# Peptides against a protein of PDB entry 5H65, part 43

Target 1, 294 residues: chain A of PDB entry 5H65
Amino acid sequence: QYLERTPLCAILKQKAPQQYRIRAKLRSYKPRRLFQSVKLHCPKCHLLQEVPHEGDLDIIFQDGATKTPDVKLQNTSLYDSKIWTTKNQKGRKVAVHFVKNNGILPLSNECLLLIEGGTLSEICKLSNKFNSVIPVRSGHEDLELLDLSAPFLIQGTIHHYGCKQCSSLRSIQNLNSLVDKTSWIPSSVAEALGIVPLQYVFVMTFTLDDGTGVLEAYLMDSDKFFQIPASEVLMDDDLQKSVDMIMDMFCPPGIKIDAYPWLECFIKSYNVTNGTDNQICYQIFDTTVAEDVI

## One batch from the design tools (peptide)

Design b1_p20_2_s3 (made by RFdiffusion4, then SolubleMPNN; from b1_p20_2 with D2E H12L R15K A17E)
Fold by OpenDDE base, seed 5:
Structure b1_p20_2_s3 (fold): chain B 294 residues (1-294), chain A 20 residues (1-20)
Amino acid sequence: as target 1 above (294 residues)
Amino acid sequence: SELDVDEVLEYLEKKREEQL
């Protein structure tokens, strides 16, 4: 629907909730660093979580590597298993399970690997040669997902995470329910394993100024605002540069705000109650920015 | 030492040949 532009001074005086079209300059934004703006969002409970750092993942996988793979869980109808022993670290055992499609081992580009005892480095390298990798551990009667604090699925360079609060984990044999065992769609894998997948989102606070007033607007967006997927930006230098360029364009360092380009966007107001205090907040929605915006 | 990714790949290929 069409909305006429409203000056910020008028918006600041109105009750929520309402939707507005605005034209304003981006005076400032936070966080300033891109990696700090990328978070994980649960579509079910709506909690925001930080993307785990490599150091955090290293610890998780190191802990997992202290556990010995259960020989009884190897070579099922779902997967064929092989154990490798490293030459160092007192002979670390790494179990790799190759998931079969209808009893047949697929090509590497269609093959899902289940890994016990692998390091982050090893898993990442494997994910570049195979379709995808799931870190697992030996449960009592079946293989199980290692830890929801780590990715439940690594596909290419993308780490897929699940919500600890909303997920009810099921054993790995539930992958049998998947008809397509070649593409390994993350959502399908998640569903089979009882995982609620988290979504990568850009989370930023914009300070907007149109000369009549100043307001802060919240941005939570996965792929529309920058036309860049938040899920890919952390692992792609070119995408990072693109986002940085966009932000530098709207909020150039060392330049006065009078020379800033105008940003056209949609914002919605909403009420937030903190105890006895009622505050009106603003969120950007249905907005796409382009590099050629002046 | 790390797991040799190429060795893992070769293993899959070998097993695939055996099943065909």
Scores: peptide ipSAE 0.707, ipTM 0.972, DockQ to the pose 0.873
Fold by OpenDDE base, seed 3:
Structure b1_p20_2_s3 (fold): chain B 294 residues (1-294), chain A 20 residues (1-20)
Amino acid sequence: as target 1 above (294 residues)
Amino acid sequence: SELDVDEVLEYLEKKREEQL
C-alpha cells in the first residue's frame, strides 16, 4: 500500500474518506499523562472504557469476599477445591479451586486458579506463582465469574477484562470445552466463558503541523505505534519510560517546534455527523514510530 | 489476615504428589 506524501494543506481541502501518507511535526498531544491514554476498547461494540483503578478493584473484591463459598460446588471433575480461613478476627473464607487437566492437577506454572473471596493483593500474588487466576463466585448451580468490572483473568501482571455490553457470561464448567488446560490463552478462556475480551489501546489526539497546515489526528493503537503493548505498559515502569521517551522525542518540552523531529505516518479521514454538523476527522493507522528519530 | 500464597502452592504440590 504505497501512498505518496501529501501536504496537510492539501488534505484539509479534500473530502472524506481518504487515506494519506504524511510527514509532520507533533506540535502537541493529549492526554499528556500516559495513564490517561490507556483505555479498554471493545472490538465488537467499539466502546471505550477506563481501565479500572486499584481502588475500584478493591471494592469489587471486598464485596465478593462478603459472600460465603458454596460447599456443594467444591471439588468437581474440573477442579479440586480448598478453603482457607484467614487468621484475622473476622475469619474471612477464601476458596481456591485448582483446575485440573484431564483429571490431573498440573504444575503451578500451568495451573489456573479460581478464587472466591480473595483480595486484590492475594489474587495478584497468586498470579505470580500460578499460571493464572480467575475471580469467581458461587452461583446457583456452578461457579461463575465474579464481576466483569474486574478482570476475568489475571495472568502474570496482565489483567484481562471483558465487555459488559457484549458478553453473555457462561458458567465456569464451560472451561471443560478447552482441550488443553495447561496453556490458558486469554482469548480461549474468554470464548469458553462467553466473554468478549476488551483490548488495551493507546488513545491519544495528536496535533500535527507540517508547515503547510495543522491537523488533529486521533490515535487508537494496541501495540504497533510504540511497539509496546498497551496491555503491559501500566504494569511496567520501563515500558512507561520508553513511551514517555518516545513522546518527549517527538514533542520535546521547552524547545521550539522548528527543532522537532519529523513524524512520518499514515492517516485516514472520515466523516462524523453530529446533528446538523458534518465534520471531517482524521485517524492515524498502520504506523510505527522509531525510537531513534534524527 | 491474608491468604498465605506459599501455603496454597504447597497444597498444590502435596496434592500433585498424591495423584502420582
Scores: peptide ipSAE 0.706, ipTM 0.971, DockQ to the pose 0.846
Fold by OpenDDE base, seed 1:
Structure b1_p20_2_s3 (fold): chain B 294 residues (1-294), chain A 20 residues (1-20)
Amino acid sequence: as target 1 above (294 residues)
Amino acid sequence: SELDVDEVLEYLEKKREEQL
């Protein structure tokens, strides 16, 4: 869609909803810390959630490790099972279930592991050697997902989360419905297990100034704005540095705004009603920042 | 102690060999 450039002063006088192309300087942004800007968004109920901290996950997995795997749930048509006992005095039992493809154990890079009693560290290490890992627990009649407060699927370094509000969890045997048991596409796994997957998003507020006016614009974006996936940034130091570099480029510390580069972007206005108060808000959309602006 | 990830991998490989 073609849009002519509109000055902020004109935009501020217009009714919503409308779409605009603008050229402005990034006066400031919040939050400043990258970790704080990464959230989980439900596409169904639209709630924003915090990404769980490592400490939170440790607690969940520690609690899971206190439960003994049910022997009756071992070795089904879907998976082969083995239990390891740790050598420490605690004697922690870890059950690993290797999901089969048409009754055949696949290669490690195609293999989904179901794990009972694993620590975060162990699960993360396993996810680097196998295709993916699902933390599970023994239910009454079948294995079940451990906890939606933890990842339902860990694939490589990516933790996939589900919405507690929108998900209706199904037992692990529902993975049988998957035709392809080698690629383990997160959305397919989620669908099979009754999970509404959450989306990683960058959530930020930009204060934009073009010299004619100032407005705040909301950014909620998964991978377009920075051309960096929000789902990967927390686990990759290089990606984190890249985002920081981009933000420093547009909003350099210790420099006056008159020297800031110009940012070209699209914004849309929308109405927000809070009681008797009507407010016009702005959101950035369909925008990719260029790294060569300076 | 921690679960030996390499042991888990070796177990899979061994079981795969047995099924072939």
Scores: peptide ipSAE 0.707, ipTM 0.972, DockQ to the pose 0.840
Fold by OpenDDE base, seed 2:
Structure b1_p20_2_s3 (fold): chain B 294 residues (1-294), chain A 20 residues (1-20)
Amino acid sequence: as target 1 above (294 residues)
Amino acid sequence: SELDVDEVLEYLEKKREEQL
């Protein structure tokens, strides 16, 4: 839908909800650190949460490694299993389950691994050689997802997380419901396991100024604004540099706002009620800035 | 020590050969 450009001063006087096209300068933004702006968002309950730090994951996987794989759960119709013992004096047992496609072991690039007792480092290395990895534990009657505080699926360098609030976890044998056991689409895996996948999003607050007025607009976007996936940015230095470059372009340090480039974007207003106080807030939507930069 | 990823890969390859 085409919207005419509206000055901020006019927008600030109008009731919500409405949609606007604006042209403004990015006076400032928060958070300033990119890693702080990347969050996980649940599309169902809309909770925002932090992306787990490596240290947190280490603890989870270390704890998981204290549990011995159940031999009775090895080698099912779904997967073939092998247990490795680390060479140190306190040998850790790691069970790797190779998921089969219709009873046939696939090529490594098509193979999903289920891992018990693996470290973060091991899992990451495995995910670079195999299609994907799911950290699991031995349940009562079946393998189960290890912990939703950790990724439920590691595919390449991407860590896929699930919502603890919305997910109703099912046992690993539910992967049998997948017709295609070669591509391992994250959403399909999530559905099979009863997981509501979280979405990586950029979460920022922009202070916009067009000379007629100033307003704060909220940005929650996964891949449109920067044309860079939030899911990949934390694991790719080049993508991080690109985002930083874009932000520096629109909000260059050390110069006056008069010299800032104009940002064209769409914003929507909405009402927020906090007790007896009614506030109008603004959110950026359907906006891409990277086309002007790249 | 850590799990040898190459060993895991080799294991898969070996098992694949056996199934063929």
Scores: peptide ipSAE 0.707, ipTM 0.972, DockQ to the pose 0.816

Design b1_p20_2_s4 (made by RFdiffusion4, then SolubleMPNN; from b1_p20_2 with S1T D2E E13K R15K A17E)
Fold by OpenDDE base, seed 3:
Structure b1_p20_2_s4 (fold): chain B 294 residues (1-294), chain A 20 residues (1-20)
Amino acid sequence: as target 1 above (294 residues)
Amino acid sequence: TELDVDEVLEYHKKKREEQL
């Protein structure tokens, strides 16, 4: 797509909706902290949610651990089961179900684990040794996903979440519909279980200034703007550093705006109605920032 | 107090060996 560059002063006078190419300086942005800018977005209902903190997950898994695994649900055609009892005063029972591929247990790096009664720490450790982990609980007739407030799938260091509003959960045996039970593609797992997967997104508000005018533009992007996946940034210090470096480059602290680099981006205007008030808002789209001064 | 991940891994390994 090609658009002529339009000064902000001209944009501010125009009706929405329209698309623009702009060149402006990033006067400021919010939120300032990276962890506050990473959200979960539903592609269906467009709800934005906070990424659960470790403490939130600990509570969920602790509650899950209070439930006793149902022995009747162990060792199905889909999975082999083993129960471990922790060596503490109240021996906690942890059921681990190893999902089979065509009746055969795959290699550890190909194997999906279903966990009942596991802690966050245990689940995370297991996800580093096996392909992936799904926290589950014993349902009435089958294993079920534990809670959509927790990840439905932990693969490596990535926590995959589902939308509570849009998902219609199905029992774990629906994983049988997957022909390949070794790759465990998150979207495929989600589809099998009736989950609408949430997307990690960077959510920021940029104050842009090109010397002719100032406007606020909304950024909601998964991986294009920074060329860094929002899904990975929270678990990778190097990626966090990279994002911080980019933001510091465009909006350096302690330096006057005259010395700021120029940012080229696309923005679209749109109308927002809030009661009796009609407002024009702006959103950044189809933009990748350069690591060099523009 | 905590599930031994190595035990889980070892168990899986043994189970795979049994099926081969």
Scores: peptide ipSAE 0.705, ipTM 0.971, DockQ to the pose 0.842
Fold by OpenDDE base, seed 2:
Structure b1_p20_2_s4 (fold): chain B 294 residues (1-294), chain A 20 residues (1-20)
Amino acid sequence: as target 1 above (294 residues)
Amino acid sequence: TELDVDEVLEYHKKKREEQL
């Protein structure tokens, strides 16, 4: 839909909800740190969550490593199993289950691993050599997902998380429902295991100024605004630099706002009710800025 | 010590060879 440009001063006087096209300068934004702007969003309950830190994951996987793999759950029609014992004093047992496709082990780049007792480092290394890794634990009758506080699927450098609130976890044998056990599409894996996958999103607040008025607009975007996936940015230094460059371009430090470039974007207004107080808020939507930078 | 990823790969390779 084509919208004519509307000055901020006019927008600020109008009732919500409405959609606008604006041309404004980015006076400021928050948070300033990129890693603080990347969140996990549930498409079902709409809860925003922090991306777990490495330290948090270490704790989860360390706890998982204290539990001995159940030998009775090894080698099913779904997977072949091997247990390794580490050469340390504690002799940690790590069970690796290689998921089969119709009873046949696929190539490493097609193979999903289920891992019991693995560390974050081990899991990450394995995910770079195999298609993907799922951290699991021995349940009563089957392997189960280890913890939704950790990734349910590690594929390459991407950590896929699930919503604790909305997910109803099913045992690992439910992966049998997948016809294709070689591509391991995250959404398909999530569906099979009863997981509502979380989405990586950039969450920022922009202060916009077009000379007629100042408006605060909320940004929640996964990959359109920067043309960079929020899911990849935390694991890629070059992507991080790119985002930083974009933000520095629109809001350069040490320069007066008069010299700032113009940002063209779409915003929508909406009402927020806090008790008896009604507030109009604004959100950026359907906007791409990277085309002007690249 | 950590799990040797190369050992895991080698094991997988051998298992595949056995099934072929």
Scores: peptide ipSAE 0.704, ipTM 0.971, DockQ to the pose 0.850
Fold by OpenDDE base, seed 5:
Structure b1_p20_2_s4 (fold): chain B 294 residues (1-294), chain A 20 residues (1-20)
Amino acid sequence: as target 1 above (294 residues)
Amino acid sequence: TELDVDEVLEYHKKKREEQL
C-alpha cells in the first residue's frame, strides 16, 4: 500500500509496469481549455468520445421534429399522451408522454417525460420542471429512443449518454420492468432500455518536472482528482471556475516554474506497442489534489 | 415558436387532479 517517493529520473530508467509515488511540478498540461478535457468513456468497450455540442444536438432534434407522432402509440398503460402544435406556419407537432406509476401520474418532480418533436431548448426547460426527459420517436409498434447520439436521459442539467457500440436498444415499454417509476435512476433507465451508459471523464496530459527529469502522465478521472464530477462541470459555471482555479494554482500563468507548487500524486507505468515499437507511458491514479488546495 | 412549458405543467396538474 505504501510507496516511497521516487524521483522522475529513476522512474524514467525503469521497466513497466510499475507504480510510483512522486512529487513534481506541473510544467504544463493539455488541453488548456476545460471543455476540451471532458470526454465520454464507455466502461465496456473503453472508447473515448467527444461530448456532443449544442449544435450537434440541435440537428438531431430538428431531424426528429420532421417526423409525425404516431397517434396509435399514445395513451398506453405506461404513459398518458398529449400533442401540442406550435403556432408557427409549419405547425410543428410535439408529443409529450407522461409516464405513470402503477397507472397513476406522479408529481412533476417524480414524473418522467417522453418527448417527440421537441427542441433542445424545450427539453431542457421541461427537465427543470419535471424529474427527467427522454427524447423518443414513434417506432413500428412502440415508442423508441430517438438517437444515441443525443442524451437518452436529461435529468436536471445532466445529459446522460449511451454507447452506440455496446448498447442493444429496447423499446420504451421495457420501462415497465422498473418497480420504482418515481426516482428514475439513470443506470436503471439505461438497463431497462438496453443502454450501456457512458461516463464523463476528465482527460488530460500533464507534463511533470521534479528537477531530476520530465515525464508526461495521462489523467483519466471522473470525480476523484478534482473532487468535482466531470458530469456536472460543463453545466455549472462555479464548478468550471473551481477546476480552473486548481489548474492555475499548480500552473500559474506568467510565473516561472521555480515558483510553482509541488504536486504529489501516484503514477503507474505501462507498455504501449505500436508495431515493433515499444513505448512506456504513465498514468495518474488514486490522486486527489483538491484537498491540498482547500 | 416553442412549446409553452407552463402549459405542459398545467396540463399535467389537471390530469393528475382528475385521477385522484
Scores: peptide ipSAE 0.704, ipTM 0.972, DockQ to the pose 0.828
Fold by OpenDDE base, seed 1:
Structure b1_p20_2_s4 (fold): chain B 294 residues (1-294), chain A 20 residues (1-20)
Amino acid sequence: as target 1 above (294 residues)
Amino acid sequence: TELDVDEVLEYHKKKREEQL
């Protein structure tokens, strides 16, 4: 992994692809807001997607709540079911299915809930009391995942999403294939249900300047660069503050670039063709900066 | 109104006790 340090002016003159070690100042970066830098990435088709906002999820779950749970799908070998009716004039029916492990209900912290007709608020509250929650709907012959536009699994404060393009959804009874129905590993759940899980990633563009030249480098990273998981940062104020502190350290507002700290990182160059235009782009890789803040 | 999460939890607890 050892590379000699190369000045940016030299890099800018070289053909791609190549790998470099650089020492540069972070002149600027985009996007400036952290929430805009967190995206969902499919490891299979490589599509980048926005993380759904609360408002988006509210709509999805409201739509789901317009459907009545099918009584024929209650109480299977996989789960025990109960239907609640809300105490309002609408009388919304909410079905909660408690997934069993070897025919018995596990402890709440080990129990997966399947929920029909729940609101985002209700689902989030339940996910804090039980191991995990899957929003579902009644299909023709089995329960089915509600919508891939919403989380397929909510575990604690983490929302797990699946790729619409790459996933081939299977019915809920396929959870029977899981030997252990207590830990509820997201990847295992996804596999059982035919879901290609999306990955949370930080996506940023850095403008780097070492005094000899300036270049833009692309960052797409899940947890290495900041040593903070992108999957957790949106739901944790302390983690958000940490990322902000790191960025402010390298790119402090209100001072001249001459006073900025030096950033050491690895970048790789690659060719990009857009029509008749051929350009060289740069991407940050194998770089951790969080250690400089501690 | 919303689903009472505590009620769901209590129901689960009761059902677990019944199976033991």
Scores: peptide ipSAE 0.704, ipTM 0.971, DockQ to the pose 0.826

## One batch from the design tools (peptide)

Design b1_p21_1 (made by RFdiffusion4)
Fold by OpenDDE base, seed 3:
Structure b1_p21_1 (fold): chain B 294 residues (1-294), chain A 21 residues (1-21)
Amino acid sequence: as target 1 above (294 residues)
Amino acid sequence: SIEGDLAKQIQKFDEEPDYDR
């Protein structure tokens, strides 16, 4: 898309909604900490929620681990089941169900594990080893997803979450609808299980200044702005460092704004009504920042 | 085998109670 550059002073006088191309300096941004800017967004209901912390997940999985796997739900056409009993943890039972592809167990790197009664630590270790893991529990007639407050799918270090509000959960046997039971595409898994997947997004507020005016613009973006997936950044120190470097480049600490680089981006204005107050807000869209500043 | 690998992992968890946190 092509738009002529518009100075901020002109934008600030115009009614919404409109789209603009701007060139401005990033005077400041919030939140300052990267982990605070990463959220989960529902594409359907547009709810923003926090990414669960390790402590939150520990509680969920610990609670799940108190439940005994139902023997009647083991070893179906969909999966083979193995059960381990701990020796030093009051005989806690952990059930692992190996999802089969056309009745055959796939290779370990292609196999989906359904884990019942596992701790966070166990699940994480297994996901690193076996690629794909779904935390489950014994339902009345079938295995079910453990809890939408926890990941519905863990692949390596990536946690996939679903929207509690928009999802209508279906039992694990619905994975039978997947023709390919080796790749375990998150969206396909979600669809089969009635889950509306949440999207990792960077959520930030930028204060932009082009010398003619100052405005605040909202950023909600998954992977375009930084060219770094929000879904991976929390689990990768190098990616975190990269984002930090980008932000430091545009908004260097201890340096005067006159020395800041110019940021070119697209913003759209929109109206927000809060009670009797009508406000025009701005959002950054379709923008990728360059690593090199000219 | 996948089951063998898993068994080894599970055994390690059993030996380390801190994993249950």
Scores: peptide ipSAE 0.025, ipTM 0.673, DockQ to the pose 0.015; fails the geometry check
Fold by OpenDDE base, seed 1:
Structure b1_p21_1 (fold): chain B 294 residues (1-294), chain A 21 residues (1-21)
Amino acid sequence: as target 1 above (294 residues)
Amino acid sequence: SIEGDLAKQIQKFDEEPDYDR
């Protein structure tokens, strides 16, 4: 993709929509904290949501743990069930349902666990051991997803979320529609359960300055800009450090902007109307910066 | 076995303090 480089002063005078190639310094950016820049985005309704915090999940799973698993829903053709009573947690009942592949229990690392009544800590430990976990609850006639405010699927340290607005939840037995009950692809699980999966995205605002002008550009990106998946960064300290290093490289603290490196990127302009006010906004697109750090 | 693995995890749950309320 080839565009001629355009100075910011020229861009600022032009009507939208247009695409530009620019070379500018990153004067500043927001939010400054990485965890604040990671959001969940719905591909259908385009709503941006915060990634739930541990405390939020604790509440959801604690509430779920107050319900006793329904014995009538245990041990179906789809799954085998194991129930235990906790020793140190007021004797709550926890159910784990092992999803079978063609009537056979798979290996632990390929098995999907449906967990009913587990705490966040327990669920996380099980997801680390068994790789794939769905928090569930007993419905009237079948197991159901516990809550879309919590992950519908946990794989290792990755939490997969669904859109409350766009999803039309189906019962757990709909997992029968999956031919392969070993790989547990998040999108396939979501489809089977009527979930519109949310996408992890980096959301940032960059203030760009090329010496001729200053403009703000919006960044919404999943994995291209940093070449780091937004879906993994919150749970990986090394990835977090990498992102921080990239941002510090382009916007180093404690030095003058004249010493900042140049950032080459693509931006597109677009019109935004808010009441009687019409303004031109800018968004970064098709840009990767991580190559400059490696 | 998968059941054995679960049993091991459950045992750990009972041995560790509940950090959830």
Scores: peptide ipSAE 0.281, ipTM 0.824, DockQ to the pose 0.015; fails the geometry check
Fold by OpenDDE base, seed 4:
Structure b1_p21_1 (fold): chain B 294 residues (1-294), chain A 21 residues (1-21)
Amino acid sequence: as target 1 above (294 residues)
Amino acid sequence: SIEGDLAKQIQKFDEEPDYDR
């Protein structure tokens, strides 16, 4: 889409909805901390949620680790099971279920692990090796996803989460519906298990100033704006540094706004009704800043 | 330890894939 540049002063006078191309300086942004800007977004109910902290996950997995794997649910046509018993921790049992492809165990890099009773540390170690892990628990008749407050799928360092409100969980045997049991595409896994996957998004509010006016624009973006996936940034120090560098470039600390670089953006206006009050809000869309920095 | 056992199992899994299950 080609849009002519419009000054902010003109935009501020116009009715919504409209799309604009702007050139402005980033006067300020919120939140300032990167980890606070990364959220989980449901594409269905549109709720924004916090990404669970490591401490939150520890609690969930510790609780799961108190449960004994049901022997009756081990070694099915779908998976082969191995069990470990700890010598300490009151004999904690951990079950690892290796999902088979057409009755055959794949290589570790293609194998989905179902982990029952594992700690966060153990799960992370396994995910690094196998690249696909689902935390599970013993249900009444089948293995089930442990908790939607925890990742439903861990691939390497990426944690995939599901929406508690929109998901209708199905038992693990529903993975049988997947024709390919080697690639473990998150969306396919989610569909099989009745999960509405959440999307990692950068959520920020930009205060933009072009000298003619000041406008606050909302950024909700998964991977376009920074050309960095929001899903990976929390687990990668280099990516974090890159985002910080970009933000510092556009909004350098200790420098006057007159010296700030110009930011070119697309913004759309939209109406928001809060009770009796109607206001026009702005959102950044289809904008990439990394091309100017990298 | 559980970590040791898991490591051993992972190694075994990679070295000896089971095709007849």
Scores: peptide ipSAE 0.030, ipTM 0.664, DockQ to the pose 0.011
Fold by OpenDDE base, seed 2:
Structure b1_p21_1 (fold): chain B 294 residues (1-294), chain A 21 residues (1-21)
Amino acid sequence: as target 1 above (294 residues)
Amino acid sequence: SIEGDLAKQIQKFDEEPDYDR
C-alpha cells in the first residue's frame, strides 16, 4: 500500500487508528541489549514471554531424567527404541526413540529422535547430529511431550517453543498423522501434537525524531525488519553482530542526532486504554532496514 | 546406520566431559 510521507508533528495530532509512512531518525531505542529484545510471542493469545535460559532448561531436563522410561512404551510401529544406562551418572537410564517412516528407519539427517531422560547437553548434541529432537516422557499409555516450558522440538541450534495457554497437548502417537515423516516441519509437528507454536520476535521501543516532533514506536518483528530471524539470532554470534551493527548505524554512540541516518518506516497508530486514560500508541510495521545495509 | 550414529554419540556422552557448558 502506497502511503505519502507524513511528518511526525502531524501524526501526533491525529486520532487513531491510522497508518503512516515516515522518515525519521532513531534518537534512541530500548532495550539496549539484543538478548533482552528477543521474546516469544503467541499468535493466538498474543502473550509475550521470555525465551527460557539454559539454566531453566537444565532444571526441566534434570527433573525429567529422574523418571525411568517405561519399557512398555518402547518399540512401537511409530518408533524404534534404544535404551542406555549412563556409566558415570549413577546408572541413569536414557531412551532414544527413532521415528520410522512407514515402518522403515530413515537416514540420520531425516530422522526425528524422541529423547526420554536426556540432559540438555545430551539433547543438544543429538540435535546437532540428527537435526530433529523432541524431549518426551513416559505417559500412561504413550510417550508424551516432556514440558512446554522446554522446547517441543529442537532442530540443530533452533529451539521451538509452544504456548502453554493455547496448546492442548496430544500424545506422541499423533505423529502418525504426518504423511511425511522425514522433513519434520515445526508447524506440522506442532499441529500433530496439539501445540500452538510460539514465534520468536524482536521487541523494541524506538524513539523517532524527524525534527518536527518526537514519537515512540513499538517494534515487534520476527524476521523482516533486520532481515535476520529472531529465532536464530540468540544462537549465532555473527547474526548478533549484524543486528548490533545495524542498530549502531542508525543510532551511533557518541554522535549527535543531526548526523544520524534517516530511517524510513511504516507506523500504525492504535488506542490503548489504561483505566480512565486513553493513549495513542504507535507500532512499526512492514519495514525493512537491512536492504540499505546489506 | 542411524543406530550406529547414536551408539557413537552415546559413547561420547560417557567418555567426554561436557565442555560446552
Scores: peptide ipSAE 0.196, ipTM 0.779, DockQ to the pose 0.015

